# Peptides against a protein of PDB entry 3PUK: the designs that were tried, part 175

Target 1, 227 residues: chain A of PDB entry 3PUK
Amino acid sequence: ERGLKSVVWRKIKTAVFDDCRKEGEWKIMLLDEFTTKLLSSCCKMTDLLEEGITVIENIYKNREPVRQMKALYFISPTPKSVDCFLRDFGSKSEKKYKAAYIYFTDFCPDSLFNKIKASCSKSIRRCKEINISFIPQESQVYTLDVPDAFYYCYSPDPSNASRKEVVMEAMAEQIVTVCATLDENPGVRYKSKPLDNASKLAQLVEKKLEDYYKIDEKGLIKGKTQS

## One batch from the design tools (peptide; made by RFdiffusion4, then SolubleMPNN)

Design b2_p22_4_s3 (from b2_p22_4, 9 letters changed)
Fold by OpenDDE base, seed 3:
Structure b2_p22_4_s3 (fold): chain B 227 residues (1-227), chain A 22 residues (1-22)
Amino acid sequence: as target 1 above (227 residues)
Amino acid sequence: SELKEQYEKIKKFNEEIKKEEE
């Protein structure tokens, strides 16, 4: 059974589709590279149709306006994806759609959030962060989406130290989102390696887990669970 | 604290959006 895929789909259904669903209303859904992979891993087009999605569009591509329809943006909080959104609803251009529902896969930095608020607030009907920054695989397997992770984490070049830290931070954040999605607060175990990658990553994960479960979406404290 | 602040920020934003739509 594809347990993790089912969990991720359920999370998306509850956090995104149920949140913005209106009876009889169809939406266009805009995806970026990450969310395309994410949805492809855990659902079918027929599933999306059942959730009121008529068509899926790539946010990076030039698209014709469909001004009578609302758009559901399920995107990563990156400058690239946000810039594409701003092009669709910014004051300097004609709006592509009737309105926007924005769901970010992760924490949206203040810089990006403020930029959106300043430019497109009147076009937005909903904004939410759902904290899913991983790709589910078969059973309980998942893939982290961190570009160049292998290169920087295992680089012997000291000049890459700063970049390595950034990559490890991103990995730690994604692991936490997996735990949050599964509603688990696992104990972290690791073995020391020559580059201390496992130790450093474990420490970052532990810290982030602690912070997250002090204040979750419901303001509840979660205990440690086995995973 | 950071998560709480973020939550409140987004909540406030959604409330503002709702008021503007009404």
Scores: peptide ipSAE 0.482, ipTM 0.889, DockQ to the pose 0.542
Fold by OpenDDE base, seed 1:
Structure b2_p22_4_s3 (fold): chain B 227 residues (1-227), chain A 22 residues (1-22)
Amino acid sequence: as target 1 above (227 residues)
Amino acid sequence: SELKEQYEKIKKFNEEIKKEEE
């Protein structure tokens, strides 16, 4: 009955927890602002305990070392979150945990990825991108995390054109992650409006969906499903 | 193409990590 929440949870369970699960091993899980909201929206602490998580810590906070335990980082690929990770493992003498499993909610930029590789590769046991960048609300309802989307999309100021494109790109990306999570390739529909924004967004979504399913992680090409 | 490249990058990294653990 939880619909999208259940789907998101199942995706996280399969893509993250099952991926790094070891028999008899407990992990500390590190979350950032986004993933805290994400997990809070689709699971309970009891669910996390069942997946071998003993405690949840905020990656932004100063934390005491627990050097005997491995850490599961479920974070966004942002400079802030990555920097916090790097602080945890940047020095051999100052490593906070035994090792790290890193799961990004979206594509990690090369700049950040290279920074991680250069400084912390020996501490990492797994790195994966799971592409979940939305918050489920109800059955088929989700919230996009795109700051100032309304302002830039509807701004008549031509100086905001570049920013508008960035916002639309971000929205399109998040919509695609929803589709990926649901394992669906829907036909994109939109209402025609005086503004070309809806059309442009639809085109971006279609393009990204096409790209995603052409190179599906499972090697399967899926046709368009019901929208 | 970009997605494929990204996937390969991460895959390669995981392979490298595995080798370092051995």
Scores: peptide ipSAE 0.473, ipTM 0.887, DockQ to the pose 0.687
Fold by OpenDDE base, seed 5:
Structure b2_p22_4_s3 (fold): chain B 227 residues (1-227), chain A 22 residues (1-22)
Amino acid sequence: as target 1 above (227 residues)
Amino acid sequence: SELKEQYEKIKKFNEEIKKEEE
């Protein structure tokens, strides 16, 4: 019950399923590549059934309309996933579902958010960012989903500088989401490398943690832990 | 902060959605 998987599941249950739960109502849940992995790592299909999910669909695939049912979108805030959502609700005549509840795994950029508002606002019943951008592996082990992180962070090629910055930012965001999920405000420790990537990442994490806890739902700023 | 701004934006959006459903 105390493992990272359990913590992640509890977070999803509270932030997503409890948030949109209606007695006797079943929903279709739409997942992308990341959230498929995430849910697979921390729950079973039986768990989802208990939360009122009748079927899981891949957002990237062509799907038949089920216009009488509401859809729960649990997706990453990426152009690809958002575009798929927009295709489901962008046309008045071609709505795939009755309405949508959208839960993003992380911060949704203004550009994407504005695009959604402009085209699909009437179909949306809820929009929320839940800040879970990592995959739990074992009790205290997690994996960050940052493509090519190793290559860009450790590349000496100056041409990768801009990409390196993006990767570092993404990693920092994900680490913060882990901390938020675990309800921890850790003191960040690192070993400096020649390129000082670890130091830069640590600074980004610390800054983002401070920002997060300033606006924490509980209104409580926790002291730094030594973990 | 950027996070606070985003939070307020989403909050406002949800409030608007709720009003439209009522």
Scores: peptide ipSAE 0.485, ipTM 0.891, DockQ to the pose 0.624; fails the geometry check
Fold by OpenDDE base, seed 4:
Structure b2_p22_4_s3 (fold): chain B 227 residues (1-227), chain A 22 residues (1-22)
Amino acid sequence: as target 1 above (227 residues)
Amino acid sequence: SELKEQYEKIKKFNEEIKKEEE
């Protein structure tokens, strides 16, 4: 059973497609590396067509302008993806598309957001953070998009301590996005290890979950549920 | 919190966009 995939798709459908949907309107969707994987994991091209997407383009590739169509950017809030977006709309005379709807998979840093706001605000019709920074797999399985997470988290080398912390932070954030997607505030369970990595990660997750559910979409604090 | 600040920032931005479009 692929329950998580369906949940993720439903989240994307409601948070992204329903949010910008206009009857009879087709959009070009721009994806980056992560969102390509994400959508590939939870939907088919036919599903996207049903949502008014005529074609999918890779944001990193050089693309021909389609000035009569609006673009749906479903991208990660990275400098690379944002820079590509900025290139598409940075020039008033050479805009790639008619307008842009931007949906970030996670919180966009202020630095990137400010750049977008300063240069492309007139081209943007919607900007939203949907907080999906994981790849769903079968059932309730997901993959964290944190490079070398295992290596750094389980490395006994003290020289990796700083990197380990960064990785754990990223993992914690992504776990929270999973919980948010599933609309669950789980009680975090973990097994302690000699390096106490699990405990540290759990603490980070707990903290971030608390922060998230303090001000969720409904502005409600949800109680912990055992999962 | 950082989350609240972020939420308000995006909300404000969308409101501004809406006003500019009208």
Scores: peptide ipSAE 0.488, ipTM 0.891, DockQ to the pose 0.646

Design b2_p22_4_s4 (from b2_p22_4, 7 letters changed)
Fold by OpenDDE base, seed 1:
Structure b2_p22_4_s4 (fold): chain B 227 residues (1-227), chain A 22 residues (1-22)
Amino acid sequence: as target 1 above (227 residues)
Amino acid sequence: SELEERYKKIKEFNEEIKKEEE
């Protein structure tokens, strides 16, 4: 497939699977709700088999231990997903897998990171943030995973102002992850009328893009591309 | 920047993990 789906898959392949690949080794992959949707949108089970994944498990479900196998956790940095991970490795008696490779789809909050480090660092072989927080739909189309975005952005109730800001921040963050995945620094264009929501969102995106490309992994400052 | 600090933290953690495995 051409387009965003293939780009996302290539990013995951490079950032996750190639990063933890060992010759002759099979892993169990643990997914949460978001990453299940993400992988389902851009790959097939056969693709995962080729990357050394023997089985996919839902991190939220109770699972039987497979102590001889290492686990690949591809999860969002949420309290729910992190708590499930901690249950898998929180005690020696409760260890479900041989070791863990953890790949977060976004920046992991310090509080969650510290909790992981304090509880199960000895069980972890790799931890990485890959910055993919969107679902590709079509060649140039993606879906944002921001709950109640419409409600808060268009609410006339001033009491929702703080929540509106949080929602806009989340949307901006996800848009930036798209740009990062595509390795592009696009010019942001928008129609602001009749509401200023688009303007505010655009400003947030621009700021985040600037911050991202100033200190990207390659150490390169990229110019704005046409979009 | 906050982003730089996050990257640094993760990098340091991975280095620590690597040392423990050796």
Scores: peptide ipSAE 0.394, ipTM 0.864, DockQ to the pose 0.627; fails the geometry check
Fold by OpenDDE base, seed 5:
Structure b2_p22_4_s4 (fold): chain B 227 residues (1-227), chain A 22 residues (1-22)
Amino acid sequence: as target 1 above (227 residues)
Amino acid sequence: SELEERYKKIKEFNEEIKKEEE
């Protein structure tokens, strides 16, 4: 069995780089905070060069225009990252790059997608969701990118109830993306705690897994495995 | 489902983009 890092890299290579690869063409790749960590965890700069990436840029920083080159945006579907993208292509006179290929690490909310479509459609050559919202640390260890997850999940403060639900939803989604990446349909197991957050999360994961595999690209419903 | 609808939107968008390049 290949380690999680290799699996993640293989998925990125297939879903992103192979998808937009053109012979002899180099691209600038734009990353946000999450995707910077993600790529750093599973590849080297030499690997990116082999995939036709000449330069990596931070999407949050001011960058000089390179109008003759196409840009590969590998970003999370957040308002911050999307806003930065829109700044690069939102004005006809201020386009930083020749065109954009956009690959989201997760499902892009309709509101953000519609905003992109309305403002920058003519500059976009590809838009795809690849569903990788976790960072591999070891062969079988990963980190979920959910800010303040501990605080909200274990807070007894009723004022945090709505935020807790959002956090659990995000965690559930990321767990599903891990399963999808590993091509696994796990039977969810948990130990209930006083606040029963584990049970709620498990239910969300199960529901999302069912939804995902119903529309799986391979049309295959896999049997449940033990995680 | 909501998920299917999202995939449909993205697919349609990519098809539109392809037509504009051609």
Scores: peptide ipSAE 0.398, ipTM 0.867, DockQ to the pose 0.625; fails the geometry check
Fold by OpenDDE base, seed 2:
Structure b2_p22_4_s4 (fold): chain B 227 residues (1-227), chain A 22 residues (1-22)
Amino acid sequence: as target 1 above (227 residues)
Amino acid sequence: SELEERYKKIKEFNEEIKKEEE
């Protein structure tokens, strides 16, 4: 059963490929570590070809310029991925591609966004944030991509408190993206206990869900659903 | 809200891009 995988693929198709599709145009697609895993989990290369992707490249690797082709960047809004993008378009003489379409898997921090605008705005044809920061598995199973999440969330070291909060925030955001992808607003139940990671995460999820459904890409407000 | 501001920022940016391309 590929229920979740199909949903994720449809979301990517509509939010990314349909958004930048031009008749007869082929693009090079740049992926990072997360989006490589994401696409590999829900599509085949043949599917990407049908969407106008001629080749896929790893954004972290050195690549030869293909200046006659536009590039589709489907990447995470991380400093590492953004830095790689900036290297591709940071200077006129160093531009690797004709232009860029950028699709972030999550909200891009203002600092990174401003950096992109300041250096590469003339090379960008589209910039969009989508809500897919999870890896789908069979049925309705998914995994979160938060580095060292387990370590920081369950570390007894108080020095990791700040990092723990960042990780919790990232996890909450990814859970919300799952709900958004499935078009569901589940009720969150938790026991309110101090320093309870599960409770804290649940609170963050609830807050983010409220924010998301208050204003989404279509301006729709949706009620809570049971899941 | 923060989310509203993010949407606004991205929307404005895309509008600017469109104007520059035209």
Scores: peptide ipSAE 0.399, ipTM 0.868, DockQ to the pose 0.615
Fold by OpenDDE base, seed 3:
Structure b2_p22_4_s4 (fold): chain B 227 residues (1-227), chain A 22 residues (1-22)
Amino acid sequence: as target 1 above (227 residues)
Amino acid sequence: SELEERYKKIKEFNEEIKKEEE
């Protein structure tokens, strides 16, 4: 019943915890709203302790400095989360932790990435994008994190057309991350609807899947599979 | 591709970080 949750946890373990693990070292982990939900859906606190996490902190809250410990930031690449990170390391007087490992759940925009490099490079030990932008619910069911997706996709108002496109793009990207996590390149299937939203989304997904598997983490090209 | 460029940027950044830490 929890096949997808296990897959997501294994992905996080490999991509994040194994990547920054040092023998005998404990880290403080900083989470935002999305990653809190993500981890809550696929692991327990005991699992995190086994991975060398001593405490979990909310990145949005004021926190006391722990200057002797390194911090693991597992966050979304949003201005809000990045700004909170920058406040932790933006100045020597405000440095809260010894150093930072940053893992983004999705592609970080160049503007945010450049801002981080310009301000905090000396404090960073690792920066990685892991491409997990969904919440696992059941063995093969997931929830996309796209605000107001239903509203904009089904809005009859032409003024929402631009927003609809943005939403569909975000949804397509998240679906691709699911496929990547599951190591599958499926043929996209959908039921036709009057608004043709499913068709448009399917086309976006197919395009993004092609791009992803052309340049995957292992440099391998995978063919389409049946789903 | 755009994806390839993104990976390259991050890879280069991590390499720079490693050099600074040494």
Scores: peptide ipSAE 0.388, ipTM 0.862, DockQ to the pose 0.584

Design b2_p22_5_s1 (from b2_p22_5, 8 letters changed)
Fold by OpenDDE base, seed 4:
Structure b2_p22_5_s1 (fold): chain B 227 residues (1-227), chain A 22 residues (1-22)
Amino acid sequence: as target 1 above (227 residues)
Amino acid sequence: SELEKRSKLLKEFNKEIEEEEK
């Protein structure tokens, strides 16, 4: 069974599609590299059609305007993706779409958010962070989208120390998004390695989990679960 | 924290959007 895929799809359906759904309305969906992989891992095109998506477009590519249709941006909060969005709506006279619903897969940095707000606020109907920054593979299995994570974490080269920290931070953030998606606050377990990377990562995860649940809109204090 | 700041900003922004659409 692909249980995690179902959970992820359910999360996307409720957090994204149900959130912006209007009866009889079709939207164009804009995806970036990560969300393309994410959706491909947990749904089919037929599923998206059922949710009111008529066509999927790559946000990085040049696209023809469809000014009569609203666009659903399901993207990562990166400068690249945000810049592409801004190009779609930066010119009032040449907007690509009628309006935009933006759903970020992770927390959007203030700098990017402010840039969006300053440039395209009138075109935006919704802006939400749904916190799904992982790819479900199998039941209870997911893949973190952190380039070269293994290489940097296990590199004995001291010159990679700084990069290792960056990678660990990114991994920790994505692990938290998994927990958020699954609505679980796990007791972090790990096996120590010679470089003690697992311990460091665990600490980062724990800290980020604490931060996340502290600001949980539901106001729920969740106990640690077995993991 | 940064997370708190972002959350607050988004809440405020969505509130503004909702108010403008009324």
Scores: peptide ipSAE 0.209, ipTM 0.791, DockQ to the pose 0.798
Fold by OpenDDE base, seed 5:
Structure b2_p22_5_s1 (fold): chain B 227 residues (1-227), chain A 22 residues (1-22)
Amino acid sequence: as target 1 above (227 residues)
Amino acid sequence: SELEKRSKLLKEFNKEIEEEEK
């Protein structure tokens, strides 16, 4: 069985495609680097066609306008992806598409969200955070997309302390997205290391899990499960 | 929390979008 891949696909189908589905309507889907990898890991083009996607486009590339069609943006909440979106809809006279449905893979920073609101609010039909920031590799294996995570976490250079914290925060967020996707509130376990990175990460995960389940879409606080 | 603030902001935004479409 597909295991985690099927779970991820189910989550995307429910949170994204079902959320914006209209009978008989086809959409263009815009992907960034992360979501391209994500979808490639858990679905086929035929699956996307079944969900009403006529074509997928790379958000980073220049694209010809298709003004009669609505666009589904499934993107990470990064400055690069958001800027590309803004370029598509920033001009009132030269919108790339008819309207936009935006689904972020993670929580969008206020700064980016404010930019979107200020410039493109009238073009947006939906904006949602679906909280999937990992790539499923195997049935129970996933990969975190945090650049240079290993380097900064294990760097003995004190000058990297601030960056290390940022990286660990990002890792913790992605781990929480896995838990959210699996609908689990696991007890975090770790082995101590000389630099205590595992402990710090565990604490961040626990904190974020608590925050997530307090404000989750289901409004359910789940009990801690040992795993 | 920051997450709560973001969630609230997003909910408000979607509400505004829905109102504009009416």
Scores: peptide ipSAE 0.207, ipTM 0.788, DockQ to the pose 0.775
Fold by OpenDDE base, seed 1:
Structure b2_p22_5_s1 (fold): chain B 227 residues (1-227), chain A 22 residues (1-22)
Amino acid sequence: as target 1 above (227 residues)
Amino acid sequence: SELEKRSKLLKEFNKEIEEEEK
């Protein structure tokens, strides 16, 4: 039974490891909080060894330089993770590793991307977005990583409206990443009620799916399927 | 639109990287 975990692993293997694989080359892999959870949910250390990873390091921790080895950064596109990366390569004299392959779990904001490009471009060998922003739990179950989602979605306080929108957007994005990973375009259905959170979320998901498939399939939108 | 812009930016960046390595 190929569960969601297997699909996620396959996606990571293809999008990340196969993309930067060189024969006989070992890399250090740098993970953040999210990608640590992600990989732990869908693979074992032995699997990573087979993909040419010698050791896993936490990007947030102070690490000793290993200047002879290239680093594989599998991280979320957050200011914190990006800042840690920049610290590793920001100074020419204090580079932690020989070079960097960067794989973001989601679309990197332009501001962060520009910051990377401006400061560390010469150290980067690859920069890719792989669009995986969820944690597989069971065969068809996954966890959305959206902090305070419950509070903001159900808060009656109008002052939280803007934050609610941000949360809804984040949730929608993560759902879309699941669909993208599974290569599915689900037919989103919902009960239409005014001001219904489920309806709003469904609409956001549908819109984002449309945008994704337009981009991925060069203007061709896959037909909606039941997933 | 934003997604397209980001994708384009990444593609351009990777192209630049590849050109520098040649």
Scores: peptide ipSAE 0.202, ipTM 0.786, DockQ to the pose 0.720
Fold by OpenDDE base, seed 3:
Structure b2_p22_5_s1 (fold): chain B 227 residues (1-227), chain A 22 residues (1-22)
Amino acid sequence: as target 1 above (227 residues)
Amino acid sequence: SELEKRSKLLKEFNKEIEEEEK
């Protein structure tokens, strides 16, 4: 299979599963609402079994302890998901799993990160940010995970202007994660609209792309590509 | 940039984890 779905799966496989893989070791994987949708869009259960996942659990649900197994948390950096993680490891007597590997789909806010460090650092074997905050739909089409994006971006109410900016910022960030996943630095294209939303978003994306590629881990200068 | 700052923090945290496991 080709396209964005295969690229996303390859990214998850290399950044998450290969990163924490140990020969002969099985893990329990914890997912939240977003990562459940994400994995469902780009892989099958058989794929996860091949990567050493024995059981998939919903992080929001009450779960029985499996203290002899390590847990792989593939979750979004939200207060809800982080709180559920902390419940699993917050008490020495109530640890649900042997240890935790944590992979966030985006940058974890400092407040949440500090909360994790303060509460359960000893239980963590790995913590990484993967930067995949979108759902692949088609070969080169994706859905952004930005709540109420449509409402605020197209609201005629001036009182929503500040929230509109926040939404556009979040959208721009996710578009950059797509580019990073695809290993592309595209020129931004958009259609002109009566509302200057597309132009504003394009400017935000361009700025964020510049920032991202300045610190490219590969140390390579990439020219703009056409996408 | 904020991206650089966060990446640095995460790298530092993982180094701490590795040191604690030794």
Scores: peptide ipSAE 0.203, ipTM 0.788, DockQ to the pose 0.653

